# Ledger of designs, part 112: peptides against a protein of PDB entry 4ASU

Target 1, 270 residues: chain A of PDB entry 4ASU
Amino acid sequence: ATLKDITRRLKSIKNIQKITKSMKMVAAAKYARAERELKPARVYGVGSLALYEKADIKTPEDKKKHLIIGVSSDRGLCGAIHSSVAKQMKSEAANLAAAGKEVKIIGVGDKIRSILHRTHSDQFLVTFKEVGRRPPTFGDASVIALELLNSGYEFDEGSIIFNRFRSVISYKTEEKPIFSLDTISSAESMSIYDDIDADVLRNYQEYSLANIIYYSLKESTTSEQSARMTAMDNASKNASEMIDKLTLTFNRTRQAVITKELIEIISGAA
Target 2, 83 residues: chain B of PDB entry 4ASU
Amino acid sequence: FTFASPTQVFFNSANVRQVDVPTQTGAFGILAAHVPTLQVLRPGLVVVHAEDGTTSKYFVSSGSVTVNADSSVQLLAEEAVTL

## One batch from the design tools (peptide; made by RFdiffusion4, then SolubleMPNN)

Design b2_p15_4_s2 (from b2_p15_4, 6 letters changed)
Fold by OpenDDE base, seed 2:
Structure b2_p15_4_s2 (fold): chain B 270 residues (1-270), chain C 83 residues (1-83), chain A 15 residues (1-15)
Amino acid sequence: as target 1 above (270 residues)
Amino acid sequence: as target 2 above (83 residues)
Amino acid sequence: DEEEEKLQEKLEELK
């Protein structure tokens, strides 16, 4: 490579490093906020899931309609955040299909659609876009819940798949159950609960769905920002190493050029 | 007893004597060993009676309350404020 | 989003 080529490459990589460092800082700020907001959201969300855990709601085997909700975002450059969710969605869909279930998919965030479009396009009900630019609110979750409930797809049970935040360096893709009103109403394990008005149960289920979606969004957001921060940090380090290597190459090449020129002058060849 | 909104936690797995909640069917008190039930909140006053005799008051907008067979209670409000 | 894709391409060049 010529000195000119190396210089051009150095300039390019230095610019990339500036961008990745900037993105790291932005991700760090968003992560700090997300982590703060996740604390109450987790208590809230886990609290909402308590009923399903305690009641041990089961779906009859003859019920075949299953909904998978994958939760991520529209934004890239966050490592394996999207692919992890998609991978588990694929696995779950395959397992359910093997069990004779009908599977439909909802994507929260455009990246889910982008990954699964080719292989699962016919199974998609809807994809929610404009996810990830701002922190998710309960209102956002309510909109998603409402859209699902009004979609006309009468699922029996479902799975919401998202990345649960563990630490700044770790997340885990997890699945939580969602149930239709009919499934909850007909569950034998619900018999211990006092006579519940049908309207009350319907409203309760709507809140439950919104709560779970909100929780998943908060977990996903925190995981994503943390992962992006890490990814940008790694990119910045990689760029730094490349800059060092190219700088050494530049210096060696420059010395060689000077030496060659001196030899040519001494020899009279040029 | 867990009492939280999406943005704030008031009680997390706490032991309380009694919780009064406003529901669409009316206000009711949740005591120890209350029968399992599900209710939806209406806007109103939540009163938490601690074991030490102290009482805390909150205003809630909407949400849900769950009383499980194991005496665990989840009060989940969309919005809640301390009074 | 387009900028993000461009950056992704550039980052791949660092590998």
Scores: peptide ipSAE 0.305, ipTM 0.937, DockQ to the pose 0.936
Fold by OpenDDE base, seed 4:
Structure b2_p15_4_s2 (fold): chain B 270 residues (1-270), chain C 83 residues (1-83), chain A 15 residues (1-15)
Amino acid sequence: as target 1 above (270 residues)
Amino acid sequence: as target 2 above (83 residues)
Amino acid sequence: DEEEEKLQEKLEELK
């Protein structure tokens, strides 16, 4: 490589490093906010799941329609955030298919579709875009919930798959159940709730779905921002190392060029 | 007793004496050992009676309330404000 | 989105 080539590469990497550092700072700020907002969201979301956990709602085996909701975002540069969700979605879909169930998929965030479109295009119902630019709101979750309910797919049971935030350096892809109104209404474990008006139960389920989606979005967002921060930090470090290496190479090459020029002068071969 | 909105937690696994909630069918009081039920909130006043005798009032929008067999209660409002 | 992809490609080259 010529001195010019090395210099050009150095300049490029330095610019990349500046960008990654800036992105790290932005991600850090967003992470801090997301983590703060996750605290109440987690209480809220976990609260919404309490019924399902306590009632141990089971879907009859004869029910074959299963919905998988993958939650991520539209934005990249966040490590394995999207691939982790997609991987679990694939695994779940395969397991359900092997069990003879019909599987449909909803992607929250365009990245899910980007990963799964070739292999699972026929199973996709809808993909929600414009996720991840702004912190998710309950309104956003409600829109998703409503669209899901209006999709016309009469699922019996569903799985919402998202990254649960553990720490700044750790997230875990998790699955939470979604149940149809019919499944809940027919569940034996729900017998203790029998005096519930059908309309009330329907409305309750709508809220439940929105609540769970909201929770998943908040967990996902926090995980994503944390992962992005880490990814950008790693990128910045890698860039730094490369800059150091190239700088050494530059110096060596420069010396070699000088030596060559001197030899040419001395030899008169120029 | 858990009472939260998407953005704020008011009670988290707390012990309370009574919670009055506004539901679509009317307001009802949740006491200790209340029968399991699911309800939907209407906009209105939530009154939490603490064991120490203190009473807190909240205005809530829509949402849900769950009373479980184990006497745990989840009050989840879309929006809630302290009064 | 295109900018992110370009950056991703560049970052992969740094690895």
Scores: peptide ipSAE 0.297, ipTM 0.938, DockQ to the pose 0.914
Fold by OpenDDE base, seed 1:
Structure b2_p15_4_s2 (fold): chain B 270 residues (1-270), chain C 83 residues (1-83), chain A 15 residues (1-15)
Amino acid sequence: as target 1 above (270 residues)
Amino acid sequence: as target 2 above (83 residues)
Amino acid sequence: DEEEEKLQEKLEELK
């Protein structure tokens, strides 16, 4: 490579490094906000899931309709955030199919559709786009919940798959259950609860679904921002290493050129 | 007893004496060893009676309340403010 | 989105 070529590449990589550093800072700011907002959201969401855990809601084996909701976003450059969710969705779908279940999929965030469109296109009910530019609100979750409930797909049970935030350097893809109104109403374990009006139970279930979706979005957002921050940091470091390598190459090449010129002068061949 | 909105936590696994909640079927008080139940909140006042005798009041919009067999209570409001 | 794709391509060059 000529000195000119090396210089051009150096300039390009330095520019990339500036961009990745800037993106790291933006991700860090968004992470800080997301983590702060996750604290109450987690209490709220875990509280909503408490009923299903404590009542041990079970779906009969003869029920075959299963819904999978994958939660991520539209935005890339965040490591394995999207692929982790997609991988677990694929695994779950395959297991359910092997068990003779009917599987439908909802994607929250366009990246889910992007990854699964070729293999699972026929199983998708809907994909929600415009996720990830702003922090998710309870209103957003309510819209998703409403869309699901109005989709006409009468699932028996479902799974919401999302990345749970553990720390700035760690997340874990997890699954939480979603139950239909009919499943909840017919569950034997619910018999210990006082006589519940059908309308009350329906409304309760709607809130529960919205709550769980909201919780998953908050976990996902926090995980994503932390992962993006890490990814951009790694990219910046990689750029730095490449700059160092190219600088060494530049110096060697420069010395070689000088040496050659000196030899030509001494020899009188120039 | 857990009382939270999506954006704020008021009580997290706390021990309280009594919680008065506004539900669509009517307002009722949750005491120790209350029977398991599920209710939906209506806009109104929540009053929390602490073990130390202090009371706190909140206005809630909508949401749910769950009383479980283990006496745990989850009060989850879409919006809630301290009064 | 387009900007991210362009950046992704550039980042692949660093590997």
Scores: peptide ipSAE 0.293, ipTM 0.929, DockQ to the pose 0.929
Fold by OpenDDE base, seed 5:
Structure b2_p15_4_s2 (fold): chain B 270 residues (1-270), chain C 83 residues (1-83), chain A 15 residues (1-15)
Amino acid sequence: as target 1 above (270 residues)
Amino acid sequence: as target 2 above (83 residues)
Amino acid sequence: DEEEEKLQEKLEELK
């Protein structure tokens, strides 16, 4: 490689490093906010799921319609955030299909669709785009919930798959159940709740769905920002190491060029 | 007793004496060992009676309330403010 | 999105 080539590469890598450092800082700021907002969201979301855990709602085996909601975003450069969700979705879809279930998929965030489009295009009901530019709100979750409920797909049970935040360096892809109104109303374990007005139960279910979606979005966002921060930090470090290596190469090459020029001058071969 | 909005937690697995909630079917008080029920909140006042006798008031916009068989209660409001 | 993809490509070249 010529001195010119090395210099060009050095310049390029230095520019990349500047970008990754900047992105790290942005991600760090977003992470800090997301983590703060996740605290109440987690209590809220876990509270919403308490019924399903306590009531031990079971879907009859003869029920075949299963909905998978994958929660991610539109934004890249966040490590394995999207692929982890997609992997879990694929696994779940395959298992359900093997069990004779009908599976439909909803993607929250365009990245899910991008990953699964080729293999699961026929199973997609809808993909929600424009996720990840701004922190998710309860309003956003409500819109998603409403669209799902109005989609015309009458699922019996479902699963929402998202990355749960553990720490700045750790997340875990998890699955939480979602149930249809019919499944909840017909569940034996819900018999103790039988004196509930049908309209009330319907509204309750709408809130429940919005609540879990909101929770999943908050977990996903926090995980994503943390992962992005880590990814950008790693990229910056890698760039730094490469700059050091190339600088050494540059110095060696420069010395070689100088030596060659001196020899040419001395030998008169110029 | 858990009482939260998407953005704020007011009570997290706390023991309270009574919670008065505004529901679409009417306001009711949740006491210890209340029968299991699911309700939807209407805009109105939530009153939490603590074991120490302290009463706290909140305004909620909408949401849900769950009373489980184990006496756990989840009050989940879309929006809530302390009064 | 295009900018992110370009950056991703550049970052892959660093590995």
Scores: peptide ipSAE 0.316, ipTM 0.939, DockQ to the pose 0.928

Design b2_p15_4_s3 (from b2_p15_4, 5 letters changed)
Fold by OpenDDE base, seed 1:
Structure b2_p15_4_s3 (fold): chain B 270 residues (1-270), chain C 83 residues (1-83), chain A 15 residues (1-15)
Amino acid sequence: as target 1 above (270 residues)
Amino acid sequence: as target 2 above (83 residues)
Amino acid sequence: DEEEKKLEEELKKLE
């Protein structure tokens, strides 16, 4: 490589490093906000899931329709955030298929569709885009819940798959259950609850879905921002290392050129 | 007793004496050892009676309330404000 | 989105 080539590459990598550093800072700011907003969201979401855990809602074996909701975003450069969710979705879909279940998929965030479009295109009901630019709101979750309920797909049970935030350096892909109104209504374990009006139960279930989706979005967002911060930091470090390597190469090449010129002068061949 | 909105937590696994909630089927009080039930909230006042005798009031928009067999209670409001 | 795609491509060169 010529000195000119090396210099051009150095300039390019330095520019990349500036961008990744800037993105790290932006991600850090978004993470701080996300983490703050996750605290109440987690209490809220976990509270919503309490019924299903305590009542131990079960789906009969003869019920075969299963819905998988994958939660991520539209934006890249966040490590394994999207691939982790997609991987678990694939695994779950395969297991369900092997068990003779019918599987449909909803993607929250365009990245889910991007990863699964070739292998699972026929299983997708809908993909929600425009996720990740702004913090998710309960309104957003309600829209998703409403779309699901109005999709016409009468699932028996489902799974929502998302990245749960653990710490700034750790997340874990998890699954939470989603139950249809019919499944809840027919569950034997629900018999201990006082006589519940059908309309009340329907409304309750709608809130439950929205709550769980909202919770998953908040967990996902926090995980994503932390992962992006880490990814951008790593990228910045990699850029730094490359700059060092190229600088060494530049220096060596420069010395070689000088040496060659000196030899030509001394020999009179120039 | 847990009382939260998507953006704010008012009570988290707290022990309270009584919670009065506005539901679509009517307002009722949740006491110790209340029978399991599910209800949907209507806009109205929530009154929490603490063990120390203090009371706090909240206005809620919509949401749900769950009383479980283990006496745990989850009051989840879409919007809630302290009064 | 396009900008991110370009950046991703450039970052792959660093690995």
Scores: peptide ipSAE 0.222, ipTM 0.926, DockQ to the pose 0.931
Fold by OpenDDE base, seed 2:
Structure b2_p15_4_s3 (fold): chain B 270 residues (1-270), chain C 83 residues (1-83), chain A 15 residues (1-15)
Amino acid sequence: as target 1 above (270 residues)
Amino acid sequence: as target 2 above (83 residues)
Amino acid sequence: DEEEKKLEEELKKLE
């Protein structure tokens, strides 16, 4: 490589490093906020899931319609955040298909669609875009829940797949169940609950769905920002190492050029 | 007893004597060993009676309340404020 | 979004 080539590459990498450092700081700020907001959201979301855990809701085997909701975002540069969710979605879809179930997919965040478009395009019901630029609100979750409930797809049960935040350096892709109103209403395990008005149960289920979606969004957001912060940090370090290497190469090449020129002068060569 | 909104936690797995909640069918009190039930909240007052006799009041907008067979209670409001 | 994609491509070159 010529000195010119090396210089050009150095300039490019230095610029990249500036960008990644900046992005790291932005991600760090967003992470701090997300983590703070996740604390109450987790209590809220886990509380919403308590019924399903306590009641041990089971779907009859003859019911075959299953919905998978994958939760991520529109934004990249966050490591394996999107691929982890997609991987588990694929696994779940395959398992359900093998069991003779009909599977439909909802993507929260455009990245899910981008990953699964080729292999699962026919199974997608809807993809929600404009996810990840701002922190998710309960209102956002409610919109998603409402859209799902009004989609016309009468699923029996479903799975919401998202990245649960563990620590600044760790997340875990997990799955939580969602159930249709009919499934809950007909579940034998629900018999211990006092006579519940059908309208009450419907409204309750709507809140439950929104609650779970909200929870998943908050977990996903925190995980994503943390992962992005780490990814940008790693990128910055990689850039730094490359800059060092190229700088050494530049210096060596420069010395060689000077030496060659001196030899040419001494030898009388052009 | 868990009482939370999406943005704030008021009680997390706490032991309380009684919780009064406003539901669409009317206000009712949740006591120890209350029968399992599901209800939807209406805008109104939540009153938490602690074991030590203290009482806390909250205003809630909407949401749900779950009483499970194991006496666990989840009060989940969209919005809630301390009074 | 296009800028993000460009950055992703550039970052791959660092690997």
Scores: peptide ipSAE 0.231, ipTM 0.933, DockQ to the pose 0.926
Fold by OpenDDE base, seed 4:
Structure b2_p15_4_s3 (fold): chain B 270 residues (1-270), chain C 83 residues (1-83), chain A 15 residues (1-15)
Amino acid sequence: as target 1 above (270 residues)
Amino acid sequence: as target 2 above (83 residues)
Amino acid sequence: DEEEKKLEEELKKLE
């Protein structure tokens, strides 16, 4: 590599480092906000899931339609956030298929589709885009919920897969159940709630779905921002190391060039 | 008793004496050992009666309320404000 | 989005 090549590369890496540092700071700010907003969202979301946990709703084995919702975002540069969700989606889909279930997939965030489109294109119902630029709102979740309910796919049971935030350095991909109105209505464990009006139950389920989606979005967002912050930090460090290496190479190459020039002068080689 | 909106938590696994909630079928009071039920909220007033005798009032929009067999209650409002 | 992709590619070269 010529001195010019090394210099160009150095400049490029230095610029990248500046960008990654800036992105780290932005991610940090977004993370702080996300974490703050996650606190009430978690209480809200976990509260919504309480019924399913306590009632231990089971889907009959003869019911074959299963919906998988993967929650991530449109934005990259956040480590394994998207791949983790996609991996679990694939695993779940395979397991369900092996069990003779029909599987359909919804992607929240374009990255899910980007990863799974080649292998699972036929299973995709819809992909929600424009996720991750702004903090998710309950309105966003409601829109997703509504679209899902209006998709025409009559699932019996579903799985929402998302990254649960644990700490700034840790997230865990998790799955929460989604149940259709029919499944809930027919569940034996729901018998203690049997005096519930059908319309009420329908509305309740709509809220439940929106609540769970909202919760998943908040968890995902917090996890993503944290992961991005880490990824950008790592990138900055890697860039720094590369800069050091290239600087050494530059110095060595420069010396070699000088030596060569001196030899040419001394030898009279034009 | 858990009472929360997407953006704010008012009660988290708290013990309360009674919660009055506005539902589509009418307002009802949730007391200890209330029968399990699922309800949908209508816009209106939520009144929380604490064990110490204090009463707190909230205005809620739409949402859901769950009374479980174990007497746990989840009141989840889309929007809620303290009055 | 294209800029992010480019950055991702460049970052992979650093790893």
Scores: peptide ipSAE 0.220, ipTM 0.934, DockQ to the pose 0.898
Fold by OpenDDE base, seed 5:
Structure b2_p15_4_s3 (fold): chain B 270 residues (1-270), chain C 83 residues (1-83), chain A 15 residues (1-15)
Amino acid sequence: as target 1 above (270 residues)
Amino acid sequence: as target 2 above (83 residues)
Amino acid sequence: DEEEKKLEEELKKLE
C-alpha cells in the first residue's frame, strides 16, 4: 500500500470513528429516556398480561389460525436486535406449521420485513414502518392494534415477539401470547368471568391488545437503544485500534519510501 | 392492586381497602374478595381507599379494569391524573 | 437508509 492509500484509509476510519462516537452519544441519550419510560410501561404491560397468566387461557387444538407479531424497528446499527426477533419468529412459525397451524405474520418495523420477506413473504399481513425514529406512544400502539383488528384475519391465538430489556448489556427475545376475542370468550378458564357484556369484552380486548403492543414497543426500544450504544462503542474502539495499526504502517512505509528515494539519489537511478 | 397508565404508576401490587371505578356499565366499588370481572373504564373518577383510611382521587380517561379470582386487581388507564 | 447501509458496510470492514 502506498502512503496515499494508507492516508486515505486513515482519513476514512477517523471519519467513521467520529460518526460512531456521535451515534453512541445519541443512543445513550435515547437509552436513558427509554429506560425511564420503560418502568411504568412494564408495570402497565405486565398488568395487562396478568389476566392471561392467571386465567391460563388455552386455545383448543382444533383452532388453527395463529398470528405472529414481531416487534423491532426501522433502524439498523444495533447489533443482533432485529435478527434475534426474526430468528424467534422463524422458529415459532416453523413449529406452528409443523403442528398444522396456519401462520400469519405482522412486522412492526421495516427490518423484520427486510429479513423475512424472501422466506415468509406469503405469510405477511402487514408491515408497520416508521418505527424507531421517535419513542413509541400508546397512540402508536393503538394504531397498530386497530390495524390488526381490522385486517380481516381472524386469528385464534397469537404470539408477540420482542426483545425484553434486562440491562444495558443484556436483552432477551421473548414471546407473549395474544388471544382473539372468540378464544377468550370461549375459554373454560374464563367461565368465572362469564357475566361480561359482549361489547365490554370487545372493548376490553382492544385495550389488551394495545397494551401488550405498547409494552413490547417500550421493551424493544430500550433494548435497541442500549444495543446501539454498545455497538457504536465497540465500533469506535475498533476504529481506534485500526487507526493505531495504520499509523504504524504509515510510519514504516514512510521510512521505506525515504530510504528508497535516498538510494535512488545516491545511485543516480532517478 | 395495580393502577397504572402507560406513563405513570400509581399503585403497584398494593393492598387497598376499596377502589371505586367508573365503568361503562356503571360505577362500582371493588372490595376484598370481589367476584372476578372484566370492565372497561369510562371517563371519570377513581377513588382509592387505602387501608390506613387515606383516600386518593384520580381522573381517568379510558381503559380497563380486571378483578381476578385471586383478588388481584389491575386498573389500567389510558390516561390518568392525580386530583 | 442508504447512508446507514453504507456505514454498516464500512463498519463490517473494521471487524
Scores: peptide ipSAE 0.239, ipTM 0.935, DockQ to the pose 0.891

